# Ledger of designs, part 260: peptides against a protein of PDB entry 6UG1

Target 1, 304 residues: chain A of PDB entry 6UG1
Amino acid sequence: SNEERKRRKYFHMLYLVCLMVHGFIRNEWINSKRLSRKLSNLVPEKVFELLHPQKDEELPLRSTRKLLDGLKKCMELWQKHWKITKKYDNVGLYMRTWKEIEMSANNKRKFKTLKRSDFLRAVSKGHGDPDISVQGFVAMLRACNVNARLIMSCQPPDFTNMKIDTSLNGNNAYKDMVKYPIFWCEVWDKFSKKWITVDPVNLKTIEQVRLHSKLAPKGVACCERNMLRYVIAYDRKYGCRDVTRRYAQWMNSKVRKRRITKDDFGEKWFRKVITALHHRKRTKIDDYEDQYFFQRDESEGIPD
Target 2, 301 residues: chain A of PDB entry 6UG1 as posed
Amino acid sequence: SNEERKRRKYFHMLYLVCLMVHGFIRNEWINSKRLSRKLSNLVPEKVFELLHPQKDEELPLRSTRKLLDGLKKCMELWQKHWKITKKYDNEGLYMRTWKEIEMSANNKRKFKTLKRSDFLRAVSKGHGDPDISVQGFVAMLRACNVNARLIMSCQPPDFTNMKIDTSLNAYKDMVKYPIFWCEVWDKFSKKWITVDPVNLKTIEQVRLHSKLAPKGVACCERNMLRYVIAYDRKYGCRDVTRRYAQWMNSKVRKRRITKDDFGEKWFRKVITALHHRKRTKIDDYEDQYFFRRDESEGIPD

## One batch from the design tools (peptide; made by RFdiffusion4, then SolubleMPNN)

Design b2_p29_2_s4 (from b2_p29_2 with Y7F T9E E14A I22L E23K T25I F29M)
Fold by OpenDDE base, seed 1:
Structure b2_p29_2_s4 (fold): chain B 304 residues (1-304), chain A 29 residues (1-29)
Amino acid sequence: as target 1 above (304 residues)
Amino acid sequence: MTFEELFEEVKEEAPELLEKLLKEIEEAM
């Protein structure tokens, strides 16, 4: 019905807001000075120097290569720090079906939320789920004065799916679900004027995204709970930006159709949400990023 | 994390921000 369509849009928007604010909260928590002091001690001086290379005036690429090597070593150090990767409770922050949402709403259970103190302890001990691990990795890079931002792929329920029963099949569902991350890191390369993508936990990869990312879900089974639609970046200065364009190969032809921003009202609304979460002034880094997004839109072309 | 768990976390940690953004949904719908 039209009513059910409206209800699913509303609940999608509500869920998206909660996910985006969750990302904001986690971004605040990883700015903890206490955590920063502990995590900086994990990074030897030689690795710190690689993270902060001098500008090579002859070949700026050499400076980028040092930064990439520093980031690789930071991933290795992080793996040594992280002792226990917990499985997600149920599906974590992966996409729920409409049926799962309806069933959950009927279960008035008292939930114990993860408090800031528990999060900081989990990161400090190296015990937690993959999301906590990624968030802790971003905290470690920030502790080393790296301009690292937390990236979140927000997974609200699919308001374009009007099917009543979306029962997802059993045991293989978890492996397919966790094949691609929900959280990752980006690091600003001041030499190339680009964001470097870092997945320290799941794929354990560093990439300089041009047209597509390895972090973008592929295949039907993986996309059931991880649909690339809202990739939000949270920086160390409480900036919030939609960076979906980086990771979406087919933003205009495919991804936009699954976003609330497919309609003008949804675009206006989503801009207000981003603005409410964006607590810093614009910088030259934002200009370079917007130029890159513009070039990516031109290169994709208009969908037929 | 269920939606209810997510909502309660957000409500506990960022109540004013959540309230502001809930109003923006209501105004848009």
Scores: peptide ipSAE 0.790, ipTM 0.984, DockQ to the pose 0.852
Fold by OpenDDE base, seed 5:
Structure b2_p29_2_s4 (fold): chain B 304 residues (1-304), chain A 29 residues (1-29)
Amino acid sequence: as target 1 above (304 residues)
Amino acid sequence: MTFEELFEEVKEEAPELLEKLLKEIEEAM
């Protein structure tokens, strides 16, 4: 019905807001001075120097290569620090079906939220789910004065799915779900004027995204609970930016059709949400990023 | 995390921000 379509659109917006604010909260928690002091001690001086290379005036690519080597070593150090990767409770922050949402609403369980103190303890001990691990990795890079962003792929329920029953077949669902991350890191390369993508936990990869990312879900089974639609970046200065364009090869032809921003009202609304979460002034880094997104939109063209 | 758990976390940790953003949903619909 039209009512059910409106209901699903509303609930998608509500869920998206809650996910985006969750990312904002986690971004604040990883800025903890106490955590920063502990995590900086994990990074030897030699690795710190690689994270902060001098500018090579002859070949800026040499400086980028040092930074990439530093990030690789940080990823290895992080694996040594992280002792216990817990499985997600149920599906974590992966996409719920409409049926699962309806069933959950009927369940009056007392919820125990993860408090800031518990999060900081989990990161410090190296015990937690993959999301906590990624968030802790971003905290470690920030502790080393690296301009690292927390990236979140927000997974609100699919408002374009109008099926009554959206039950998923259970058997391999968890393995396919966790094949691609929900959280990852980006690091600013001041030499190339680009963001470097880092997944320290799931795929254990570092990439310089051109047209496509390894972190973008591929295949039907993986996309059931992880649909690339809203990739949000949270920086150390409480900036919030939509970076979906980086990771979406087919933003205009495929991804936009699954976003609330497909309609003008939804675009205006989503800009207000981003603005409410963006607590810093614009910088030249934002200009370079916007120029990159513009070039990516032009290169994709208008979908046929 | 269920939606209810997520909502309660956000409500506890960022109540004013949540309220503001809930209002923006209502104004858009």
Scores: peptide ipSAE 0.790, ipTM 0.984, DockQ to the pose 0.840
Fold by OpenDDE base, seed 2:
Structure b2_p29_2_s4 (fold): chain B 304 residues (1-304), chain A 29 residues (1-29)
Amino acid sequence: as target 1 above (304 residues)
Amino acid sequence: MTFEELFEEVKEEAPELLEKLLKEIEEAM
C-alpha cells in the first residue's frame, strides 16, 4: 500500500539517523586523549617518519609511496596488537530485513549498550569485533597525528523493497555478509590531494580509489546485507561528509535509486542530517574532495 | 545490534542530537 511505502520510508530515515549518530559517537570516542597516548606507543619512530614524509619537490609520488609504506606497517603493527576474538552478534550493523525488524520489535529484551569505558578498554586490550578494531586503528593513526577518517557504510533497511517476507535463507549468510566491511579508514594524502582507502581488518588492503573500490560489495549474496548507499566519513575535527561517490561506480544509474536522496524532499532532508553532524568549518581538503566527486559524476555520465 | 539497541545507545549518548534529527524527519514527511 501507499501507507506501507510511507512507513518504510520513515523507518529507513529513522534507522539511517541512528546509524549516522552511532558513527558520530564512535568517532568522538576514538578521539580519547587517554586512548591516544596508549596507541601512539604502538608505532615506532621509523614508522612515524614514514607517515610524515617530507615533500619531495622533484617527485611528489615518492612522498605518497612513503606514506603508503607507513600505512602498510601500521596495519601490520595493528594486527600484532589486535586479536579479533569476537564475531558479530547476529548481523552487527549489517542490513536487517523488514521481517527481522518486525520480529525484533516484538521482543521486549533488556539490552546492554556498549559504554565508552568498555569500548576504550576493548581497543586498549586489542579485543573485540571487526568494527571496534577498525575504529581503534583510526584512533592509532590519529594518535600519530595522521589525518585519518572513520568511514561507515550505513545499512538502513531497504525502503525500495516492498516484499512482505524478506527472510534470508542460507547456511553461508554470515560469511557472505562479512566478506565486505561496514567500517574502514581513509587517510589524507597531502601530496596527491586525495583520500587513501585503508581496510586494516577485513580485506587488509590499501587502495587509491579511482573508478572502483575493492570494498564495494559485489554479488547478490554479499549485497543482501551490505548495500553501498550511504558511506559516511567522520574526521578528527568532527567533520561529517557523504563519500558514497568514491566507492560507488554506478552512483547515478544504480545507487541513487536505493537512497532517500532519489527524491528532492529526501535530498533536502539528508543535507540537513549531514549539516547537523558536521561540526567544523569547510577546508581546502573538502574542496579537493568535491572536485574529485564532480569529476566522477561527469565521467559516469547521465544514465541512458 | 538490533534497532532497539542502536536507538537506546544513541538516545543515551547523544539525546539532544537525536531529538533534533527526529524533528527533522517529522518536518520532512
Scores: peptide ipSAE 0.789, ipTM 0.984, DockQ to the pose 0.846
Fold by OpenDDE base, seed 3:
Structure b2_p29_2_s4 (fold): chain B 304 residues (1-304), chain A 29 residues (1-29)
Amino acid sequence: as target 1 above (304 residues)
Amino acid sequence: MTFEELFEEVKEEAPELLEKLLKEIEEAM
């Protein structure tokens, strides 16, 4: 019905707001001065120097290569720090079906939220799920004065799916779900004027995204709980930006159709949400990023 | 994390921000 369509849009917007604010909260928690002091001790001086290379005036690419090597070594150090990777309870922050949401609403369970103190302890001990691990990795890079962003692929329920029963099939569902991350890192390369993508936990990869990312879900089974739609970046100065364009090869033709921003009201609303979460002034980094997104939109073209 | 767990975390940690954003949903619909 039209009513059910409105209800699913509303609940999608509500869920998206909660996810985006969750990312904001986690981004604040990883800025903890106490955590920063602990995590900086994990990074040897030689690795710190690689993270902060001098500008090579002859070949700026040499400076980028040092930064990439420093980031690789930070990933290795992080793997040594992280002792216990817990499985997600149920599906974590991966996409739920409409049926799962309805069934959850009927379960009056006392929920125990993860408190800031518990999060900081988990990161410090190296015990937690993959999301906590990624968030802790971003905290470690920030502790080393690296301009690192927390990236979150927000997975609200699919309001374009009007099916009543979307039972996802059995045992392989978890493996397919966790094949691609929900959280990752971006690092600003001041030499190339680009964001470097870092997945320290799941795929353990570093990439400079051109047209496509390895972090973009591929295949039907993986996309059931991980649909690339809302990739939000949270920086160390409480900036919030939609960076979906970086990771979406087909933003205009495919991804937009699954976003609330497909409609003008939804675009206006989503801009208000981003603005409410963006607590810093614009910088030249934002100008370079917007220029990159513009070039990517022109290169994709208008969908037929 | 269920939606209810997520909502309660957000409500506890960022109540004013959540309230503001809930109003923006109602104004858009």
Scores: peptide ipSAE 0.790, ipTM 0.984, DockQ to the pose 0.868

Design b2_p29_3_s1 (from b2_p29_3, 9 letters changed)
Fold by OpenDDE base, seed 1:
Structure b2_p29_3_s1 (fold): chain B 304 residues (1-304), chain A 29 residues (1-29)
Amino acid sequence: as target 1 above (304 residues)
Amino acid sequence: MKEKEEWEKEVMEKLEELLKKKEIEPLPL
């Protein structure tokens, strides 16, 4: 019905806000000075030096290569620190079906809220789900004075799916669900003037995304619970930015149709949400990023 | 029109509430 279409848009908006605030709060917790002091001790001086290379005036690419090597070594150090990767409770922050939402609303399930103290303890011990692990990795890089962002792929229910029953098959669904991450890291390369993508936990990859990312979900089964629609970046200075354009090959033709921002109302609303979560002034880094997004929009073209 | 503006208001009020609590409330699940 038209009423059910409206209801699904409303619940999508409300759910998206809750997810974006979750990312914001986790980003604030990452900035813990107590955690920072503990995690900085995981990084040897030689690795710290690689994270902070001098500018090579002859070949800036040499400085980027040192940074990439430092990030690789940080991923290896993080794997040594992380002792227990827990499975997600149910589907974690992956996309729920409309049926699962209706069933959970009826079942007053006390969602186990993770407190800040529990998060800091989990990161400090190296015990938690993959999301906590990625968030802890971002905390470690920030502890080393690296300009690292927490990235969150927000998975609100698909308001474009008007099917009543979208029951997903049980056991194989978890492997397909977790094939691609929801949380990852970006690191600012001051030499190339670009963000470096780092997945320390899931794919264990470092990318300089131009047109395509390995972190973008591919295949029907993986896309059932992980649709690339809202990739939000949270920086160390409480900046919040939509970085979906980096990871979406087909932003205009495919991704936009599945976003609330497909219409003017949804675009204006989503801008208000981003503005409410963006607690810093604009910087030259934002200018370079916006220029890159502009070039990506021009290169994709306008969908026919 | 009115319905969408009411929804926008309710969702923005929820955003403000969640930001004040600084707790990860249960998602509207």
Scores: peptide ipSAE 0.304, ipTM 0.842, DockQ to the pose 0.783
Fold by OpenDDE base, seed 5:
Structure b2_p29_3_s1 (fold): chain B 304 residues (1-304), chain A 29 residues (1-29)
Amino acid sequence: as target 1 above (304 residues)
Amino acid sequence: MKEKEEWEKEVMEKLEELLKKKEIEPLPL
């Protein structure tokens, strides 16, 4: 019905806000001074120097290469630190079906919320789910004075799916779900004026995204619980930015159709949500990023 | 229009509540 379509849009909006606030809170917890002091000790001086290369005036790309090598070594150090990767409870922050939402509304399971103290302990011990691991990696880079963002791919229920039964049947559902990350890292490259994408946990990759990312879900089974629609960046200064354009090859033709921002009302609303979560002044880094997004919009063209 | 504006208001009030608590509440189920 039209009412059910309205209801699904509303629940999508509410879920999206809750997910974006979750990312905001986790980003605040990453900034823990006590955690920072512990995690900085994981990074040897030689690796710290690679994270902070001098600008090569002859070839700025040499400085970027040092930073990339430093990030690779940080990823290796993080793997040594992280002892236990726990499975997600149920589906974690991956996309729920409408049926799962309806069934869970009836079952008021008191989800035991992870407290800040528990998070800090989990990161310090290297024991937790992949999301906690990525968040801890961002904390380690921030402890080394790297301009690292926490990235979250928000997975609200698909309001474009009007099917009543959306049951996901299959023994491989968990493997397909976790094939691509929900959380990752971005690092500012001051030399190239670009964000570097780092997945320290899932794909264990470092990317300089041009047109597509390896982190973008591919294939029907993987996209059932992970649709790239809302990629939100949380920086060390409590900035919040929509960075979906970086990871979406087909933003205008495919991704926009599945976002609340497909219409003017949803665009205005989503801007209000971003504004409410953005607690810093604009910087030249934001200007370079917006210029990059503009160039990516022009290069995609109008969908035929 | 009213229904969408009411829903926008409720969602924004929930955002403010969640930001004030600074606790990860359960996702609305």
Scores: peptide ipSAE 0.302, ipTM 0.813, DockQ to the pose 0.791
Fold by OpenDDE base, seed 2:
Structure b2_p29_3_s1 (fold): chain B 304 residues (1-304), chain A 29 residues (1-29)
Amino acid sequence: as target 1 above (304 residues)
Amino acid sequence: MKEKEEWEKEVMEKLEELLKKKEIEPLPL
């Protein structure tokens, strides 16, 4: 019905806000001075120097290569620190079906909210789910004065799915769900004026995204619980930015149709949400990023 | 039925509430 379509849009908006606030709060927690002091001790001086290369005036690419090598070594150090990767409880922050939402409304399950103290302890011990591990990796890079962002792929329920029952086939569902991450890292390369994508936990990859990312979900089964729609970046200065354009090959033709921002009302609303979560002034880094997004929109073209 | 503007208001009020608490509340399920 038209009523159910309206209801699904409303719940999508509410759920998206809750997810974006979750990312914001986790980004505040990883800025903990106590955690920073502990995590900086995991990084040897030689690795710190690679994270902070001098500008090579002859070949700036050499400086980028040093940074990439430093980030690779940081991933290796992080794997040594991280002792226990827990499975997610149920589906974690992956996308729920409409049926699962309706069933959960009937069952007031006491979700155990992870407290700040428990999160900081989990990161410090190297014990937790993949999301806690990624968030801790971002904290380690920030402890080394690296301009690292926490990235969150927000998975609100699909308001474009009007099916009543979307029973997901059970047995492979978890493996397909966790094939692609919900959280990852971006690192600012001051030499190339680009964000470097780092997945330290799931795919264990570093990439310089040009047209497509390895982190973008592919295949029907993987997209059932992980649909790339809202990739939100949280920086060390409490900036909040929509970076979906980086990871979406087909932003205009495919991804936009699945976003609340497909219409003017949803676009204006989503801008208000981003503004409420963006607690810093604009910087030259934002200008370079917006220029990159503009070039990506021009290169995709307008879908016929 | 609530209009889109009323929904926008409720969602923005919830955003402000969540930002004030500084705690990760359970998702509205």
Scores: peptide ipSAE 0.316, ipTM 0.837, DockQ to the pose 0.699; fails the geometry check
Fold by OpenDDE base, seed 4:
Structure b2_p29_3_s1 (fold): chain B 304 residues (1-304), chain A 29 residues (1-29)
Amino acid sequence: as target 1 above (304 residues)
Amino acid sequence: MKEKEEWEKEVMEKLEELLKKKEIEPLPL
């Protein structure tokens, strides 16, 4: 019905806000001074120096290469720190079906909200789910004064799916679900004026996204619980930015149709949500990023 | 900080309550 379409749109909006707030709170928690002091000790001076290379005036690419090598070593150090990767409880923050939402409504199972103290302990011990691990990695980089963002791929239920899809097959579903991350890191390269994408946990990759990311879900089974629609960046200064354009090859042709921002009302609403979560002044880094997004929109064109 | 854990908890509890009630409350915006 038209009413059910409106209801699904609303629940999508509500769920998206809840996810974006979750990302915001986790981003605040990883700014913990107590955690920072502990995690800085994981990074030896020689790796710290690679994270903070001098500007090579002759070849700025040499400075970027040092930073990339420092980030690679940080990933290796993080793997040594992280002792226990817990499986997600059920689907974690991956996309739920409408049926699962309706069924969860009937189940009095309180989501066990992880407290800040428990999160900080989990990160400090190296025990937790992949999301906690990524968040802790961002905290370690921030502890080393690296301009690292927490990235969250928000997975609200698909309001464009009007089917009651029941058929997410059990055991293969978890492997396909976790094939691509929900959380990752971005690091500002001050030399190239670009964000470097870092997945320290899932794919264990570092990339300089030009047109395509390895973190973008591919294949029907992987996309069932991980649809790239809302990639939100949370910085150390409580900035909040939509960075979906970086990771979406087909933003205009495919991704936009699945977003609340497909219409003017949804665009205005989503801007209000971003504004409410954006607690810093604009910077030249935002200008470089917006210019990059503009160039990516022009290069994709308008779908016919 | 407590307020935001409480708010995450309340919003998630509200989301759970909203999911339970099938009632559409105003967005917490």
Scores: peptide ipSAE 0.163, ipTM 0.681, DockQ to the pose 0.054; fails the geometry check

